# Peptides against a protein of PDB entry 4DOW, part 118

Target 1, 157 residues: chain A of PDB entry 4DOW
Amino acid sequence: TFSWVGRPLPNRKQFQQMYREICMKINDGSEIHIKVGQFVLIQGEDNKKPYVAKLIELFQNGAEVPPKKCARVQWFVRFLEIPVSKRHLLGRSPPAQEIFWYDCSDWDNKINVETIIGPVQVVALAPEEVIPVDQKSEETLFVKLSWNKKDFAPLPP

## One batch from the design tools (peptide; made by RFdiffusion4, then SolubleMPNN)

Design b2_p26_1_s4 (from b2_p26_1, 12 letters changed)
Fold by OpenDDE base, seed 4:
Structure b2_p26_1_s4 (fold): chain B 157 residues (1-157), chain A 26 residues (1-26)
Amino acid sequence: as target 1 above (157 residues)
Amino acid sequence: SSLLEELRKEAEESEKKLEEAKKERE
């Protein structure tokens, strides 16, 4: 279950109530709070790894009946989500922990919060910085580059 | 890049929260 934390933020968007934080209850009864700006795992398709995203907005969509708790996200992409024909453009074999900033607007960036699996640690690195692959960081994802469906590039300014 | 720095800041904050969450689950 998901519930809003705090009061709605002032906004001018009709039928939308924006929030800074949402609380998700996990199966064990514990609660996890997720805030705008944090990184989350989003439920993927069957037999696929979860999607990775940065929360940009949390809002209740009052235009829907019933109202739904939603989020807008900035997507990341895993290397394996990149078309096989384009993977060579990276010029290296990335570790499994590497993700890429999706620099495209073609993907729907609106999600239902119910698809959020939980928070995830994403560390941004400069191109020259090394991605640690040790066991201690197995749950940590790393982003160094962006992907725009055509090529890899440095993170946008 | 500015985005890099922004993401680093957010990552640091997120890490703290994640650590707290892990402690609660232990």
Scores: peptide ipSAE 0.444, ipTM 0.809, DockQ to the pose 0.022
Fold by OpenDDE base, seed 5:
Structure b2_p26_1_s4 (fold): chain B 157 residues (1-157), chain A 26 residues (1-26)
Amino acid sequence: as target 1 above (157 residues)
Amino acid sequence: SSLLEELRKEAEESEKKLEEAKKERE
């Protein structure tokens, strides 16, 4: 279950109440608080790994009946999500932990918070920094580059 | 600041929260 934490933020958007933080209750009864700006795993399709995203906004969509708890996100993309014909553009075989900043606006960046699996650790690295590939970092994802559907590039300014 | 620096800042904060969440489940 998901519930809002704190008071809604002042905004002028019709039918939307914005929040800074949401509470996720997991199976063992514990609660995880997720804030705007944090990184999360989003439920993937059948037989696919979860999607990775950065939370940009948390809001309740009052235009829906019943109102839905939603989020606006910045997407990351996994290497295996990139078309096979374009993977060679990276010029290397990335570790499974590497993700890429999705530098496109064609994907729907609105999600239901119920699709959030949980928070995830994402480490941003400069191009010269090496991605650690060890058991201790298996749960950590790393981002060095952006992907714009045409080529890999440094992170946007 | 650059996007890299912004992401590093957010990553640090996110890591702290993630670790706190793990401790709460233990």
Scores: peptide ipSAE 0.444, ipTM 0.811, DockQ to the pose 0.022
Fold by OpenDDE base, seed 2:
Structure b2_p26_1_s4 (fold): chain B 157 residues (1-157), chain A 26 residues (1-26)
Amino acid sequence: as target 1 above (157 residues)
Amino acid sequence: SSLLEELRKEAEESEKKLEEAKKERE
């Protein structure tokens, strides 16, 4: 169950009410508050790991009947989501915890909040910084580069 | 890059919230 936290932000966009925070109630009764800007896991397809994204906007889409709670996201991509024929362009074998900033506009960045699994820790690293192999941080994901379907590159400015 | 710094800032804030969420579920 998802519910808005706080009042809608001032907005002139028709049929959209924007929010800064949403509350996710888990089946055990606990609640998790997720804010714009945080990193989240999104429900994946069958037999696939969850997608990783950064929340950009939280909004209620009044154009739908009934109105839907939605989010706009910035996608990350896992190495295994990159086409096999392009993986060699990285020039190294990344650890399983590495993700890449998806620098393309071909993916739909609108999601239903119901697809949000929960928050996740994403650590941004400079190219020279080493991804730690610490077993205690297996849940932490790391981003160093962007992927634009053509090549890997430094993170956009 | 500026994005790197922004992501680091957000990561710090996000981590705090993540830790709080974990404590609330315990």
Scores: peptide ipSAE 0.443, ipTM 0.811, DockQ to the pose 0.022; fails the geometry check
Fold by OpenDDE base, seed 1:
Structure b2_p26_1_s4 (fold): chain B 157 residues (1-157), chain A 26 residues (1-26)
Amino acid sequence: as target 1 above (157 residues)
Amino acid sequence: SSLLEELRKEAEESEKKLEEAKKERE
């Protein structure tokens, strides 16, 4: 169950009410608050790892009946989501925890909040910084580069 | 600020929130 936290933000969009925070009630009855800007895991396909995204906007779509709670996201991409034919362009074998900033607009960046699994820790690293590989970092994801469907590149400014 | 700096800032804030959430569940 998802519910808005706080009052809607001033918005010029006629059919969208924007929010800063949403509350997610999980099975044990506890509540998790997720805010714009945080990193989240999104439900993947069957037998697929969850997608990773940064929340850009939280909004209620008033054009739908009933209104739906939605989010706009900045996608990350896992190495295994990159086409096999292009993986060699990285020039190294990344650890399982590495993700890439998706620098394309072809993916739908609108999601239903119901697909949010929960928050996740994403650490941004400079190219020279080493991704730590230890037992404590298994739940932490790391981003160093962007992916634009053609090649890997530094993170955009 | 660069995207890297922005992401680092957000990561720091997110880490704190995650740690707090874990403590509340214990």
Scores: peptide ipSAE 0.442, ipTM 0.805, DockQ to the pose 0.021

Design b2_p26_2_s1 (from b2_p26_2, 20 letters changed)
Fold by OpenDDE base, seed 3:
Structure b2_p26_2_s1 (fold): chain B 157 residues (1-157), chain A 26 residues (1-26)
Amino acid sequence: as target 1 above (157 residues)
Amino acid sequence: MKELEEYQKKLKELEEKNKELLKEAE
């Protein structure tokens, strides 16, 4: 179960009430709070790795009937999600923990919060920094570059 | 304090679950 935390934020978007934080309540009654700006795992297809996204907005979508709790996200892409014909453009074999900032607008960036699996740690690194590939940090994802469907590039500011 | 402990415990469990999910085939 998902519920809003706090009062709606001032905004000018029609039919939308924006929030800073959402609470994910689990069966045992425990609560996990997720805030705008945090990274989350989004449910993927069966037997597929979850998608990675950064929460940009949390909002109640009053345009739908019934209203739905939604989020606007910045997508990330895994190396294996990149077309095989383009992977060579990276010039290296990335570790499994590396993801890329998806620098395109062709993907729908609105999701239902119910698709959120949970929070995940994403660390931005400079190109020269080494991604630690150890058992202790297997749950942490790292991003150095963006992907715009044509080539890899430095991260956007 | 009890609520915080429960929160932290569940967060840890969720992190472990996420770790497992990251190992799924693509």
Scores: peptide ipSAE 0.030, ipTM 0.611, DockQ to the pose 0.026
Fold by OpenDDE base, seed 4:
Structure b2_p26_2_s1 (fold): chain B 157 residues (1-157), chain A 26 residues (1-26)
Amino acid sequence: as target 1 above (157 residues)
Amino acid sequence: MKELEEYQKKLKELEEKNKELLKEAE
């Protein structure tokens, strides 16, 4: 289950109550707090790996009946999610931990918070920085570049 | 959480495979 943490932020959008933090209660009863600006894994389709996203906004959508707890996200894409015909444009074989900033607007950036699996650590690196591949970093994802469906590019500021 | 664990497992497996492929390419 998901519940809001703290008081709603000043209302900036009609029919929306915005929050900075949400609490995810998992099956064992433990709680995980997720904040705006953090990265999360989002449930994928059947037999597909979870999606990776950065939380931009947390809000309750009052325009829906019943109101829904939602998030607006910045999507990331894994290398294997990029079309096979375009993968060569990277010019290298990325480690499994590398993800790419999705620089397109064709994906719906609104999600239901119920699709959030949990938080994940994502570290932005400069192109020259090495992605560590070890046991300590196995749970961490790294991003160096963006993908805009046409080519790879340096990360946006 | 189960999906997360599976994802992490697959990620690790893929990483190992990538390492092997890189070695073979050398």
Scores: peptide ipSAE 0.025, ipTM 0.545, DockQ to the pose 0.025
Fold by OpenDDE base, seed 5:
Structure b2_p26_2_s1 (fold): chain B 157 residues (1-157), chain A 26 residues (1-26)
Amino acid sequence: as target 1 above (157 residues)
Amino acid sequence: MKELEEYQKKLKELEEKNKELLKEAE
């Protein structure tokens, strides 16, 4: 169950109410608050690992019937989501914790908040920094590069 | 769905750990 936290933000877009925060209630009754700017895991396809995204906007789309709670996101991509034929372009075997900034606009960046699994920690690293692989960082994802469907590149500014 | 279930399990475990840490800090 998802519910808005706080009052809607002032905006000039009709049929849309924007928010800074949303509350996710899980099965045990506990609540997790997720804010714009945080990273989340999005439900993947059958037997697929969840997608990783950064929340850019939270909004209710009043143009739909019934109104839907939505989010606009910046997508990240896992190494295994990259086509097999292009994985060699990385030039190394990345750890499972590494993700890549998806630098393409071909994916719809609008999602239903109900597809959000939960928050996740994402840390940006310089190319020369080593990704820590220990028990403490097991749940942390790391990003060094972007992927634009053609090649890997440094992160966007 | 297995991946989703596994993550939800981990998330629950993390929440429980956080609750314990908060109690210890009181």
Scores: peptide ipSAE 0.054, ipTM 0.539, DockQ to the pose 0.018
Fold by OpenDDE base, seed 1:
Structure b2_p26_2_s1 (fold): chain B 157 residues (1-157), chain A 26 residues (1-26)
Amino acid sequence: as target 1 above (157 residues)
Amino acid sequence: MKELEEYQKKLKELEEKNKELLKEAE
């Protein structure tokens, strides 16, 4: 169950109410609050790891019937989501915790909040920094580079 | 989905870790 937290933000978009925060109620009765700017896991296909995204906007889309709770996201990609023919361009074998900023516009960046599995920790690192693999960072993902379907590049600002 | 179920079980843990390390996230 998802519910908005706080009052709608002022905006000029017709049929949309924007919010800063959403509450996710999980099966054990506890609540998880997710804010714009945080990172989330999004439902993937069966037997595939969830997608990773950064929340850019949270909004109720009144243009749909019935209105839907939605989010606009910045996508990240896992190494295994990159085509096999292009993986060699990285020049190294990345650890499982590494993800890449998806620098393309060919993916729909609007999602239903119902596809959100939960929050995830994403840390940006410089290229020379080593990705830590320990108990504390087991569930943490790390990003060093962007991927634009042609090559890897430094992270955007 | 198998992956969905696995990650849903870690929601609370992930949230707590996020709170601790939010300053390191963009």
Scores: peptide ipSAE 0.076, ipTM 0.596, DockQ to the pose 0.025

Design b2_p26_2_s2 (from b2_p26_2, 17 letters changed)
Fold by OpenDDE base, seed 1:
Structure b2_p26_2_s2 (fold): chain B 157 residues (1-157), chain A 26 residues (1-26)
Amino acid sequence: as target 1 above (157 residues)
Amino acid sequence: MEEIKKFQEEEEKKKEENKKLLEEAE
């Protein structure tokens, strides 16, 4: 279950209540607090790895009946999510932990918070830095580049 | 890149602070 933490932020949007933080209650009864700016795993399709995103906004959409708890996100893309015909443009075989900043506006950046699986650690690296693949960093994802459906580019500053 | 790095640095600092607080409470 998901519940808002704190008071709504002042905003002028008539049907949207903005928040900074949401509480996710997991099966063991523990609570995970997720804030704007954090990275999360989002439920993917069957037999696919979860999507990766950065939370940009947390809001309740009052225009829906009943109101829905939503988020706006910046998408990341896994290498295997990139079309096979375009993967060669990377010029290397990335480790499984590498993700790419999705630099396109064609994807809907609004999600239901119920699709959030949990938080994930995302580390930005310079091109020359090596992605660690040891057991200690197995749960950490790394980003070096952006992907705009045409080519790879340096990560935006 | 900078915003991601800054976020990670902040999270690491929080973890370290929490760890220190836990150690001090022992």
Scores: peptide ipSAE 0.232, ipTM 0.668, DockQ to the pose 0.015
Fold by OpenDDE base, seed 3:
Structure b2_p26_2_s2 (fold): chain B 157 residues (1-157), chain A 26 residues (1-26)
Amino acid sequence: as target 1 above (157 residues)
Amino acid sequence: MEEIKKFQEEEEKKKEENKKLLEEAE
């Protein structure tokens, strides 16, 4: 279950109540708080790894009946989500922990918060920095580049 | 990139603070 934490922010958009934080209650009764700006795993399709996203906004969508708890996200893409025909453009074989900033507007950036699996650590690296390949960093994802469906580019500042 | 790095630094700081609190409680 998901519940809002704190008071709603001043309304900026019609039919939307904005929040900074949401509480995710897991099966054992413990709670995980997720805030705007954090990175999360989103439920993927069957037989696919979870999607990775940065939370941009948390809001109650009053335009829906019943109102839905939603988020706007910045998507990341895994290497295996990139079309096979274009993977060669990277010029290297990335580790499984590498993700790419998705620099496209074709994906719906609105999600239901119920699709959030949990938080994930994402570390931005400069091109010269090496992604650590160690068991301790297995759960950490790393981003160096963006992907715009045509080519790879430096990560936005 | 900078925003992501700053966020990570803040989270690491929180972890260190929590670790100190746990050590003091032992």
Scores: peptide ipSAE 0.228, ipTM 0.667, DockQ to the pose 0.015
Fold by OpenDDE base, seed 5:
Structure b2_p26_2_s2 (fold): chain B 157 residues (1-157), chain A 26 residues (1-26)
Amino acid sequence: as target 1 above (157 residues)
Amino acid sequence: MEEIKKFQEEEEKKKEENKKLLEEAE
């Protein structure tokens, strides 16, 4: 269950109400607050690992019937989501915790908030920094590079 | 990269503050 936190932000869009924060109620009755700017896991397809995204906007789309609670996101991609024929371009075997900034606009960046699984920690690293693989970092994801469907590149500033 | 690093730094500060508050309450 998802519910808006706080008052809607002032905007000029006729059919959209924007918010800073949303509350996610978990099965045990606990609540998790997710804010714009945070990183989240998004439900993947059957037998696939969750997608990773950064929340850019939270909004209710009043143009839809019924109205939907939505988010606009910046996508990340896992190494295994990259086509097999292109993976060699990385030139190394990445750890399972590495993700890549998706530098393309071909994917729909609007999601339903009901697909959000929960928050996740994402750490940006310089190319020369080593990704830690100890137990303390097991749930943390790391990003060094971007992927634009053609090649890997340095992470945008 | 800068936006991600800034967010990480803010989250770490929150964790440290929460830890301190819990230790003071014990």
Scores: peptide ipSAE 0.228, ipTM 0.667, DockQ to the pose 0.015
Fold by OpenDDE base, seed 2:
Structure b2_p26_2_s2 (fold): chain B 157 residues (1-157), chain A 26 residues (1-26)
Amino acid sequence: as target 1 above (157 residues)
Amino acid sequence: MEEIKKFQEEEEKKKEENKKLLEEAE
């Protein structure tokens, strides 16, 4: 169950009410608050790991019937989501915790908030920095590079 | 990159502040 937190933000969009924060109620009755700018896990396909995304906007889409709680996101991509024929372009075997900034507009960046599994920690690293592998970091994802479907590049500033 | 780093720094700061508040409340 998802509910808006706070008052709608002033905006010029006729059919969209913008918000800064949403409340996610979990099965045990506890609540998690998620804000714009945070990173989240999104429900993936069957037998696939969840997708990773950064929340850019939270909004209620009044053009839909019934109105839906939505988010606009910046996608990240896991190494295993990259086509097998292109993986060699990385020039190394990445750890399981590495993700890549998806620098392409071919993916729909609008999601239903119901697809959000929960928050996740994403840490940006310089190319020369080593991804730590310890028990404390197992839940943390790391990003060094972007992927534009053609090649890897430095992470956008 | 800077946006991600700034967010992480802000979240870490909030966690530390919350920890201090909890310690003061005890």
Scores: peptide ipSAE 0.227, ipTM 0.664, DockQ to the pose 0.015

Design b2_p26_2_s3 (from b2_p26_2, 21 letters changed)
Fold by OpenDDE base, seed 1:
Structure b2_p26_2_s3 (fold): chain B 157 residues (1-157), chain A 26 residues (1-26)
Amino acid sequence: as target 1 above (157 residues)
Amino acid sequence: SEKLKEYQKLEAEKKKKNKELLEKER
């Protein structure tokens, strides 16, 4: 179950009510609060790892009937999601914890909040920084580069 | 319901890893 936290933000967009925070209630009765700017895991296809995204907007879409709780996201891509023919462009074998900023507009960046699995920790690193590959950081994902379907590039600001 | 199950699985894995790390440090 998802519910809005706080009051709607001032918004001039018709049919959209924007929020800063949403509450996800899980089976044990605990509540997880997710805010704009946080990173989340999005439900993937069967037998695939969850997608990774940064929340940029939380809004109720009143244009839909019934209204839907939605989010706009910045997508990240896992190395295994990159076409096999392009993976060599990285020039190295990345650790499983590395993800890439998806610098394309061909993916729909609007999602239903019900597809959110939960929050995830994502850390941005400079290109020269080494990704820590240890058990202590196994739950953390790291981003150093962007991917625009053509090549890898420095991470956007 | 599927997303909640996945979240619970992920959280369980995190807890297990943390426990293993604590045991190794002692």
Scores: peptide ipSAE 0.089, ipTM 0.610, DockQ to the pose 0.021
Fold by OpenDDE base, seed 5:
Structure b2_p26_2_s3 (fold): chain B 157 residues (1-157), chain A 26 residues (1-26)
Amino acid sequence: as target 1 above (157 residues)
Amino acid sequence: SEKLKEYQKLEAEKKKKNKELLEKER
């Protein structure tokens, strides 16, 4: 179950109400609050690892029937989501914890909040910084580069 | 809710492993 936290933010959009925070509640009553600016895991395809995204906006879309709780996101991609024929362009074997900033606009960046699995920690690193791969860092994902379907590049500013 | 439960389970397992590692380093 998903519910808005707080009052809607002032905006000029006729059919959208924007929010800062959403609450995820499970059956046992436990709650997780997620805010704009945080990173989340999004439900993937069958038997696939979740997608990774940064929340940019939280909004209710009143133009839809019924109204939908939505988010606008910045996508990240896992190495294994990159086509096999392009993976060699990285020039190294990345650890499983590395993700890449998706620098394309071909993907719909609007999602239903019901596809959110939960929050995840993402840390941006400089290219020269080593990604920790020990057990203590297992919960954290790391990003050094962007991917634009053609090549890897430094992170956008 | 099932998705969240699965996530929480996985996170709990990771935390358990980390705790065990820290205890062994004592």
Scores: peptide ipSAE 0.089, ipTM 0.597, DockQ to the pose 0.020
Fold by OpenDDE base, seed 3:
Structure b2_p26_2_s3 (fold): chain B 157 residues (1-157), chain A 26 residues (1-26)
Amino acid sequence: as target 1 above (157 residues)
Amino acid sequence: SEKLKEYQKLEAEKKKKNKELLEKER
């Protein structure tokens, strides 16, 4: 179950009520709060790892009947989500913990919050910084580069 | 944490099941 936390934020967008925070309630009654700016795992396809996204906006979409709880996200891609024919452009074999900023607008960046699995830690690194590959850091994802369907590039500001 | 990983796995399975149920209702 998902519910809004706090009062709606002032905005001028028609049919949208914006929020800063949403609450995920689990079966045992425990609650997990997720805020704008945090990173989340999104339910993927069968036999595939979850998608990774940064929450940009949280809003209730009043244009739908009934209204839906939604989020606008910045997508990230895993190396294995990149076409096989273009993976060589990276010039190295990345660790499993590395993800890439998806620098394209062809993907719908609006999601239903019910597709959120939970929070995840994402750390931005400079190109020269080493990604730690150990059991203790396995749950943390790291990003150094962007991917725009043509090539890899430095991270956007 | 291992606890968080377990939670995420369980939630993913739950949501998958719900999606399948919704598809069957169509």
Scores: peptide ipSAE 0.032, ipTM 0.521, DockQ to the pose 0.029; fails the geometry check
Fold by OpenDDE base, seed 2:
Structure b2_p26_2_s3 (fold): chain B 157 residues (1-157), chain A 26 residues (1-26)
Amino acid sequence: as target 1 above (157 residues)
Amino acid sequence: SEKLKEYQKLEAEKKKKNKELLEKER
């Protein structure tokens, strides 16, 4: 179950009410608050790992019937989501914790909040920095590069 | 979905474990 936290933000969009924060009620009855700017895991396809995204906007879409709680996201991709034929372009074998900024517009960046699994920690690193491997970092994801379906590049500013 | 609920449960367990580890280091 998802519910808005706080008052709608002032905006000029006719069919959208924007928010800064949403509350997610999980199975044990506890609540997790997620804000714009945080990273989340999104439900993947069957037998696939969850997608990773940064929340850039939270809004209720009044153009839909019934109105839906939605988010706009910046997508990230896991190494295994990159086509096999292009993985060699990285020039190294990345650790499982590495993800890449998806720098392409071919993916729909609007999601239903119901597909959010929960928050996740994502840390940006310089290319020369080593991804730490310890018990504390096991759930943390790291990003060094972007992927635009053609090649890897430095992270956008 | 059932799969979503399962993933949410797994993530909650991971967070709980990490919290416990952090508390032990304090």
Scores: peptide ipSAE 0.114, ipTM 0.645, DockQ to the pose 0.022; fails the geometry check

